# Ledger of designs, part 143: peptides against a protein of PDB entry 4DOW

Target 1, 157 residues: chain A of PDB entry 4DOW
Amino acid sequence: TFSWVGRPLPNRKQFQQMYREICMKINDGSEIHIKVGQFVLIQGEDNKKPYVAKLIELFQNGAEVPPKKCARVQWFVRFLEIPVSKRHLLGRSPPAQEIFWYDCSDWDNKINVETIIGPVQVVALAPEEVIPVDQKSEETLFVKLSWNKKDFAPLPP

## One batch from the design tools (peptide; made by RFdiffusion4, then SolubleMPNN)

Design b2_p29_7_s4 (from b2_p29_7, 14 letters changed)
Fold by OpenDDE base, seed 4:
Structure b2_p29_7_s4 (fold): chain B 157 residues (1-157), chain A 29 residues (1-29)
Amino acid sequence: as target 1 above (157 residues)
Amino acid sequence: SSEELKKLREESGLTKIEEEIKKEQEELA
């Protein structure tokens, strides 16, 4: 169950009410608050790892019938989502916890909030910084580079 | 929806990559 937290933000979009925060009620009855700017795991395909995204906007889409709770996201990709023919461009074998900023517009960045599994910690690192693979933070993901379907590049500012 | 995301990534050719990797790894083993 998802519910909006707080009052709608002022916006000029006729059919959209924007919010800063959403509350996700989990099966055990606990509540998790997720805010714009945080990173989330999104339901992937069966037997696949969840997708990773940064929440850019939270909004109710009133143009849809019935209205839907939605989010606009910045997508990240896992290394395994990169074509085999292009993986060599990274020049290294990334740890499992490394993700890449998806720098393409071919993916719809609108999602239903119901696909959100929960929050996740994503840490941006400089290219020269080492990803702490051996640390207890197995749940933390790291991003150093972007992927634009052609090549890897430094993260956008 | 999850299905929508699946379709989006599938259309981009990204979803099949994980399966291809697994197959390649199995063949190399």
Scores: peptide ipSAE 0.038, ipTM 0.559, DockQ to the pose 0.105; fails the geometry check
Fold by OpenDDE base, seed 5:
Structure b2_p29_7_s4 (fold): chain B 157 residues (1-157), chain A 29 residues (1-29)
Amino acid sequence: as target 1 above (157 residues)
Amino acid sequence: SSEELKKLREESGLTKIEEEIKKEQEELA
């Protein structure tokens, strides 16, 4: 169950109410608050690893019947989501915890909030920084580079 | 929409890659 937290933000869009925060109620009755700017795991296809995304906007689409709770996201991709023929362009074997900023506009960046599994920790690193492989970081994802379907590049500013 | 996103990923070949990921995970399990 998802519910909006706080008052709608001032918005110029006629049919959208924007929010800063959403509450996710989990099966055990606990509540998780997720805010714009945080990273989340998004439900993938059946039996696939969840997708990683940064929340850019939270909004209710009033043009839909019934109104849908939606989010605009910045996508990240896992190394294994990169075509096999292009993986060599990285020039190294990344750890499982590494993800890449998806620098393409071809994907729809609008999601239903119901596809959110939960929050995830994502840490941006400089290309020269080493990804820690300790037990404490097993749940943390790291991003150094972007992927634009053609090549890897330093993270956008 | 989520359906459109799935379609885009399928067209880009990303879904096929995810299937490979699944196979690799199953082999590691």
Scores: peptide ipSAE 0.024, ipTM 0.567, DockQ to the pose 0.078; fails the geometry check
Fold by OpenDDE base, seed 2:
Structure b2_p29_7_s4 (fold): chain B 157 residues (1-157), chain A 29 residues (1-29)
Amino acid sequence: as target 1 above (157 residues)
Amino acid sequence: SSEELKKLREESGLTKIEEEIKKEQEELA
């Protein structure tokens, strides 16, 4: 169950009410608050790892009946989501914790908040920095590069 | 539902890369 936290932000967009924060209620009754700017895991397909995204906007879509709670996101991709024929362009075997900034506009960046599994920690690193591999960091993902379907590049500003 | 999520991904184009991967794997097999 998802519910808005706080009052809607001033917005000029028609049919959209924007928010800074959403509350996710888990089955055990606990609540997790997620804010714009945080990273989240999105439900993947069966037997696949969840997708990773950064929350850019939280909004209620009033154009739909009933109104839906939505988010705009910046997508990330896992190495295994990159076509096999292009993986060699990285020039190295990345650790399982590495993800890549998806630098393409071909994907719809609007999602239903109900697809959110929960928050995740994502840390941006310089290309020369080493990804720490320890048990404490197993839940942390790291991003060094972007992927634009053609090649890997430094992260966008 | 899982079906609704699949539809959302199809609409968003998220499944496109997965389809490309699958196609490539089939070509390599």
Scores: peptide ipSAE 0.022, ipTM 0.523, DockQ to the pose 0.331; fails the geometry check
Fold by OpenDDE base, seed 3:
Structure b2_p29_7_s4 (fold): chain B 157 residues (1-157), chain A 29 residues (1-29)
Amino acid sequence: as target 1 above (157 residues)
Amino acid sequence: SSEELKKLREESGLTKIEEEIKKEQEELA
């Protein structure tokens, strides 16, 4: 279950109440707090790996009946999500921990918070920095580049 | 429900990349 933390933020958007933080209750009764700006895993399809996203906004959508708890996100993509025919454009074989900033507007960036699996650590690296592949970093994802469906590029500012 | 979530994901375009991959694979076959 998900619940809002704190008071709604002042905003000018009709039918939306914005928040900074949401609480996710886990099966064991423990609670995880997730804030705007953090990275999360989103439920994937079937047996596929979960999607990766950065939380940009948290809001309750009052335009829907009943109101839904939603988030706006910046999407990331895994290397295996990139078309086979274009993977060569990277010019290297990335480690499994590497993800890419999705620099396209063709995806809806609004999600239901119920699709959030949990938080994940994402670290931005310079192109020359080496991605750690040791066991200690297995849970951490790394991003160096963006992907715009045509080519790889440096990360947006 | 899981089905509802899948539908919402499709509507959100989250499956577009997979569709493109499939299309490219079909073209390469």
Scores: peptide ipSAE 0.024, ipTM 0.533, DockQ to the pose 0.378

Design b2_p29_8_s1 (from b2_p29_8, 15 letters changed)
Fold by OpenDDE base, seed 5:
Structure b2_p29_8_s1 (fold): chain B 157 residues (1-157), chain A 29 residues (1-29)
Amino acid sequence: as target 1 above (157 residues)
Amino acid sequence: EESKLDKKTEEEIKKMEENEKKFFEELAK
């Protein structure tokens, strides 16, 4: 169950109410608050492969009947989501925790908040920084590069 | 050598994804 936290933010978009925070109620009755700017795991179609995304906007879409709680996201891709034929372009074997900024517009960046599994920690690193691979950081994801379906590149500004 | 590294990476990523799924299933199911 998802519910808005706080008052709607001022916006100029018709039929949309924007929010800064959403509350996710989980099975044990506890609540997880997720804010714009945080990273989340999104349910995959096969229910085995969660997608990684950064929340850009949280909004209720009043143009839909009934209104839906939605989010706009910046997608990230895992190494295994990159075509096998292009993985060599990275020039190295990445650790499991490395993800890539998806620098393409072909993916729909609007999601239903109900597809959010939960929050995840993502840390941006400089290319020269080493990705820590230890038990303490095994649940933290790291991003150094973008992927635009053609090649890897430095992160966008 | 590179092939071995790629296989290892795939296995580790798969394991991580499975762990993530299980973790949140306990929270959401």
Scores: peptide ipSAE 0.133, ipTM 0.661, DockQ to the pose 0.026
Fold by OpenDDE base, seed 4:
Structure b2_p29_8_s1 (fold): chain B 157 residues (1-157), chain A 29 residues (1-29)
Amino acid sequence: as target 1 above (157 residues)
Amino acid sequence: EESKLDKKTEEEIKKMEENEKKFFEELAK
């Protein structure tokens, strides 16, 4: 169950009520609050691996009947989501915890909040920084580069 | 053909993804 936290943010978008925070109620009765700007795991199709995304906007879409709780996201991709023929362009073997900023507009960046699995920690690093791989960081994902379906590049500013 | 390094990376990523799934499945309980 998802519910909005707080009052709608002032906006001029027709049929949209924007929010800063959403509450996700888990089966055990506990609640997780997720805010705009945080990173989340999004349920994949079928039993596929979850996608990684940054929440850009949280909004209720009043244009739909019934209104739906939605989010606009910035997608990230795992290394294995990159075509085999292009993986060599990275020039290195990435650690399992590395993800890439998806720098393409071909993906729909609107999701239903019901697809949110939960929050995840994502840390942006400079290209020269080493991705730490230890027990303490096993749950942390790291992003150093973007992927635009053609090549890897430094993260967008 | 993928290099040995590529295969290793793939295996590690898959393992991590599996762990992530399990973790969140447990949280959902």
Scores: peptide ipSAE 0.156, ipTM 0.677, DockQ to the pose 0.025
Fold by OpenDDE base, seed 1:
Structure b2_p29_8_s1 (fold): chain B 157 residues (1-157), chain A 29 residues (1-29)
Amino acid sequence: as target 1 above (157 residues)
Amino acid sequence: EESKLDKKTEEEIKKMEENEKKFFEELAK
């Protein structure tokens, strides 16, 4: 259901082939191309709660048998993923569409592409900007802040 | 950044948003 698009990028890493784009075949027969830099939903343990991530790298791991199609990602967290005891640190009630840049290294940033549900729209906003809640934005997630397990902070550059 | 959404993605987003909406409604009460 997943196949590489284009030729491998120049790479000196042993047992690793880098790519810019991957093709995802959907059940209805349609194909979606996903590129590095795009945002995706990742399957979680709870089917009703997918994770949000930005694709940083796409690569095939040749050290594994058979070779696996993988991605390196930047994680985002939903408000409900933040511990209840720390949610008050936000100082406001966020809309359901708000996500946060996960600024920690404790999570594995490597995923199997097979866990990708599909692409998702993520829009970065300034802290003072209002998150629109209408039919047009129902499918869009918004990020204003980062979360480092201790506190919220402005987005990284 | 913008990405194209397929039907499955829309459904997953909808489910996620609905769950969070319910959660916040409960907190507001």
Scores: peptide ipSAE 0.030, ipTM 0.461, DockQ to the pose 0.018
Fold by OpenDDE base, seed 3:
Structure b2_p29_8_s1 (fold): chain B 157 residues (1-157), chain A 29 residues (1-29)
Amino acid sequence: as target 1 above (157 residues)
Amino acid sequence: EESKLDKKTEEEIKKMEENEKKFFEELAK
């Protein structure tokens, strides 16, 4: 179950009421609060691995009946989501924790909040920084580069 | 440039896939 936290943010978008935070109630009754700017795992289709995304906007879509709780996200891609024919462009074998900023607009960046699995930690690193692969970082994802379907590049500012 | 991955790279990807699966399964709990 998802519910809005706080008052709606001022906006001029028709049929959209924006929020800063949403509450996710899980099965044990506990609550997880997720805010705009945080990173989340999004449920994959057909037993696929979860998608990684950064929450850009949280909003209720009043154009739908009934209104739906939605989010606009910035997508990240895992290495194995990169086409096989282009993976060599990275020039190295990345650790499993590495993800890439998806620098394309071809993916729908609107999701239903019900697809959110939970929060995840994503840390941006400089190109020269080594991605730590240890027990402490097992649940942390790291991003150093972007992917634009053509090549890898430095992260957008 | 697009080309098929060599055998070594494919093996590395396979290992990574297995590790990634475990990693994300844990995160999804």
Scores: peptide ipSAE 0.101, ipTM 0.662, DockQ to the pose 0.023

Design b2_p29_8_s2 (from b2_p29_8, 14 letters changed)
Fold by OpenDDE base, seed 4:
Structure b2_p29_8_s2 (fold): chain B 157 residues (1-157), chain A 29 residues (1-29)
Amino acid sequence: as target 1 above (157 residues)
Amino acid sequence: EESKLDEKYLERIKKMKENEEEFFKRLLE
């Protein structure tokens, strides 16, 4: 169950109410608050790892019937989501914790908030920085590069 | 850029990690 936290932000979009924060109530009754700018896991297809995304906007889409709680996201891509024929372009074998900033606009970046599994920690690193593999970081994902369907590149500004 | 991982979801992440090998196997087939 998802509910908005706080008052809607001022905006001039006719059919959208924007928010800074959403509350996700999980099965044990506890509540998780997720804010714009945080990173989340998005439900993937069956037997696939969740997608990773950064929340850019939280909004209620009143143009839909019924109105939907939605988010606009910046997608990340896992290495194994990259076509096999192009994986060699990375020039290394990435750790399982590495994700890549998806630098394309061909993906729909609007999601239903109900697909959010929960928050996840994502840390941006410089390309030359080593991804830590200690116990404290094993739950953390790391992004060093972008992927634009053609090649890997430094992260966008 | 970084965000905090909620403790409530640590177990889920761990489970995902536990199945990592199997996941990779499936995707590489």
Scores: peptide ipSAE 0.037, ipTM 0.565, DockQ to the pose 0.021; fails the geometry check
Fold by OpenDDE base, seed 1:
Structure b2_p29_8_s2 (fold): chain B 157 residues (1-157), chain A 29 residues (1-29)
Amino acid sequence: as target 1 above (157 residues)
Amino acid sequence: EESKLDEKYLERIKKMKENEEEFFKRLLE
């Protein structure tokens, strides 16, 4: 289902081979290439929307037997994932397409690539910029702010 | 539905915490 594309990067970590790109075979037999820096959908719970993440690293973990294809990610969070008691801090009702940069390290940022559903488009916007709602943008997610479990803030650099 | 999503959010973080009480303390502070 998943295979590395290209030559491995210089080994930065013990027993880990780094890559820039991975190939994902989908049900119809076609292939999708995903690169570091792109955004992906990660498998969530049953009948729930998938998680959103930015790929930071792609690596094969040679310390495991058998070796596993893994990724390091920057997590995003959907508004409905945020506790109800904290949602009022946003001060507005966000559209369904808005996600938030998760500014916290309490989530494991390492995943198995097999949990990747596919790529997704994520666009960063200024806080005052309007999120478009049309058929062309239905598949696009937008991020304006970060969330650190306690409050919303401007996006990190 | 929203309650279930909230639970998912909390569970995702809880898996990384050894002390559940401490977790909620920090989250709801």
Scores: peptide ipSAE 0.028, ipTM 0.491, DockQ to the pose 0.060
Fold by OpenDDE base, seed 3:
Structure b2_p29_8_s2 (fold): chain B 157 residues (1-157), chain A 29 residues (1-29)
Amino acid sequence: as target 1 above (157 residues)
Amino acid sequence: EESKLDEKYLERIKKMKENEEEFFKRLLE
């Protein structure tokens, strides 16, 4: 179950109410709050690993009946999501914890909040920085580069 | 399985050409 936290934010969009925070009530009854700007795991297809995204907007879409709780996201892509024919462009075998900033606008960046599994920690690193392998970083994902369907590049600012 | 991932990767790509209806929907959002 998802519910909005706080008051709607001012916006210019006629059919949307925007929010800063949403509350997830999970099976055990506990609540998890997720805010704009945080990173989340999104349900993947079949038995694939979840997608990774940064929340950029939380909004209720009033144009739909019934209104839907939605989010706009900045997508990240896992290495295994990148087409096999393009993976060699990285020039290295990335660790499992590395993800890439998807630098394209051709993907639908609107999601239903029901697809959110939960928050995840994502840390940006400089290309020369080493991804830590300690136990503390086991659940942390790291991003060094962007992917624009053609090549890898330094992260956008 | 990797081929299936590639297919799903492509499926996530939106058609960039918008019709008039989609234009106005976006405008009113």
Scores: peptide ipSAE 0.034, ipTM 0.490, DockQ to the pose 0.130
Fold by OpenDDE base, seed 2:
Structure b2_p29_8_s2 (fold): chain B 157 residues (1-157), chain A 29 residues (1-29)
Amino acid sequence: as target 1 above (157 residues)
Amino acid sequence: EESKLDEKYLERIKKMKENEEEFFKRLLE
């Protein structure tokens, strides 16, 4: 289950109450707090790895009946999600831990918070920095570039 | 820029790696 943490933030959006933090209660009874600005794993399709996203906004959508707890996200894309015919544009074989900032607006960036699996660590690196593969970084994802369906580019500012 | 990972959820992520190899095999088909 999901519940809001703290008081609603001031906003000008009709039917929306915005929040800074949400609490996710998992099966064992423990609680995980996730804040705006953090990175999360989003439930994928059957037999697919979860999607990766950065939380931009957390809000309750009062226009729906019943109201829904939602989030706006910045999507990332895994290398294997990129069409085979375009993967060569990277010019290298990326490690499995590398993801790419999705620099397009064609994807719906609103999600139901129920699709959030949990938090994940994402680290932005400069192009010359090496992605570590030791044990402590094994669960960490790394981003160096953006992908706009046409080519790879430096990360947006 | 980076986010923090909850220690409790870290264990779940480790379990997800068990099927990672199979996942990549399917995507490479």
Scores: peptide ipSAE 0.027, ipTM 0.547, DockQ to the pose 0.021

Design b2_p29_8_s3 (from b2_p29_8, 10 letters changed)
Fold by OpenDDE base, seed 2:
Structure b2_p29_8_s3 (fold): chain B 157 residues (1-157), chain A 29 residues (1-29)
Amino acid sequence: as target 1 above (157 residues)
Amino acid sequence: EETELDEKMKKEIEEMKKNEEEFFKKLEE
């Protein structure tokens, strides 16, 4: 179950109420608050692997009946989601913790908040920085580069 | 027939797949 936290933000878009924070109620009754700017895992289709995304906007879509709680996201891709023919362009074998900023507009960036599995930690690193391997980083994802379906590049501003 | 290089590449990808799945499984816990 998802519910809005706080009052709607000033918004110019019709039929959309924007929010800063959403509350996710877990099966054990506990609650997790997720804010705009945080990173989340999103449920894949057909029991496939989850996706990683950064929350850009949280909004209620009043144009739908009934209104739906939605989010606009920036997608990230896992290395194995990169086409086999293009993987060599990275020039190295990345660790499991590395993901890539998806620099394309072909994917729908609107999601239903019900697809959110939970929050995750994502840290941006310079290309020359080593991914740390310690207890604090065991569940942390790292991003160094973007992927635009053609090549890898430095992260966008 | 697959070359020795092809076999090595396949094994590397399989290991990457295993490691990635294990990592993301842990994130969902």
Scores: peptide ipSAE 0.436, ipTM 0.803, DockQ to the pose 0.021
Fold by OpenDDE base, seed 1:
Structure b2_p29_8_s3 (fold): chain B 157 residues (1-157), chain A 29 residues (1-29)
Amino acid sequence: as target 1 above (157 residues)
Amino acid sequence: EETELDEKMKKEIEEMKKNEEEFFKKLEE
């Protein structure tokens, strides 16, 4: 289950109440707090391929009946989600921990918070920086580049 | 006809798939 943490933030969007933080209650009864700006795994079409996203906004959508808890996200893509014909443009074989900033608007950036699997750590690196391979970074994702369906590019500002 | 290069590429992709799946599985735990 998901519940809002704190009071709604000031906003002028009709039918939307914005929040800074949401509480995710997991099966064991423990609670995980997720904030705007953090990264999460999102349930995909199948249980075997989750998506990575950065939370941009958390909001209650009052236009729906019943109201739904939603989020706006910035998507990331995994290398194997990139079309086969374009993968060579990277010029290297990325490690499993590398993801790419999705620089396109064709994907719906609105999600139901119920699709959130959990938080993840994503670290931005410069192109010349080496992705660390140690216990500290074992569950950390890294991003160096963006993908805009045409080519790889430096991360957006 | 599958060339040696194609075979190597397939093996590389399979390895990438395996590694990626294992990594994301750990993230979901």
Scores: peptide ipSAE 0.438, ipTM 0.804, DockQ to the pose 0.021
Fold by OpenDDE base, seed 4:
Structure b2_p29_8_s3 (fold): chain B 157 residues (1-157), chain A 29 residues (1-29)
Amino acid sequence: as target 1 above (157 residues)
Amino acid sequence: EETELDEKMKKEIEEMKKNEEEFFKKLEE
């Protein structure tokens, strides 16, 4: 289950209450607090192939009936989500830990918070930096580049 | 030959799929 943490933020958007933080209650009864700006795993279709996203906004959409707890996100893509014909543009075989900033607006960036699996750690690196291999980085995702459906590029500002 | 290159590429992709799947599985735990 998901519940808002704190009071709604000042907002001029009609029918939307924005929040800074949401509480996710897990099956074991533990609670995880997720804040705007953090990274999360999002449930894939049929619980397959989870997606990675950065939380940009947390809001309750009062225009929907019933109201839904939603998030606006910045998507990341996994290498194997890149079309086969374009993968060669990377010029290397990325490790499993590498993801790419999705620099397109064609994807719906609104999600239902119920699709959030949990938080993940994502670290931005310069293109020339090597992905560290240590105990601390074992469960860390790394992003060096963006993908705009045409080519790979440095991360946006 | 082109056939050898294709097979090599297929094997590489399969390995990538495996590694990626295993990694993300750990993240969900």
Scores: peptide ipSAE 0.438, ipTM 0.805, DockQ to the pose 0.021
Fold by OpenDDE base, seed 5:
Structure b2_p29_8_s3 (fold): chain B 157 residues (1-157), chain A 29 residues (1-29)
Amino acid sequence: as target 1 above (157 residues)
Amino acid sequence: EETELDEKMKKEIEEMKKNEEEFFKKLEE
């Protein structure tokens, strides 16, 4: 179950109420709050292969009937989502913890909040920085580069 | 016939798939 936290943010978008925070109620009754700017795991098709995204906006889309709780996201891609013919462009075999900033607009960046599995930690690193190997980093994702369907590049500003 | 290089690449990818799946499974818990 998802519910908005706080009052809607002032905006001029017709039929859209924007929010800063959403609450996820888990089966055990516990609650997790997720805010704009945080990273989340998004449920994949058939409950397989979760995706990683950064929350850009949280909004209720009143243009839909019934209104839906939605989010606008920045997508990240996993290495194995990169076409086979292009993987060599990375020049290395990335660890499982590494993801890439998806620098394309061809993907729908609107999701239903119901597809959010939960929050995840994503840390940006410089290309030369080594991914930490410690207990604190075991559940952390790291991003060094972007992928624009043509090549890998430094992260966008 | 699959070349030796292709076989090596396939094995590497399979290992990557396994590692990635295990990692993300842990994240979902």
Scores: peptide ipSAE 0.435, ipTM 0.803, DockQ to the pose 0.021

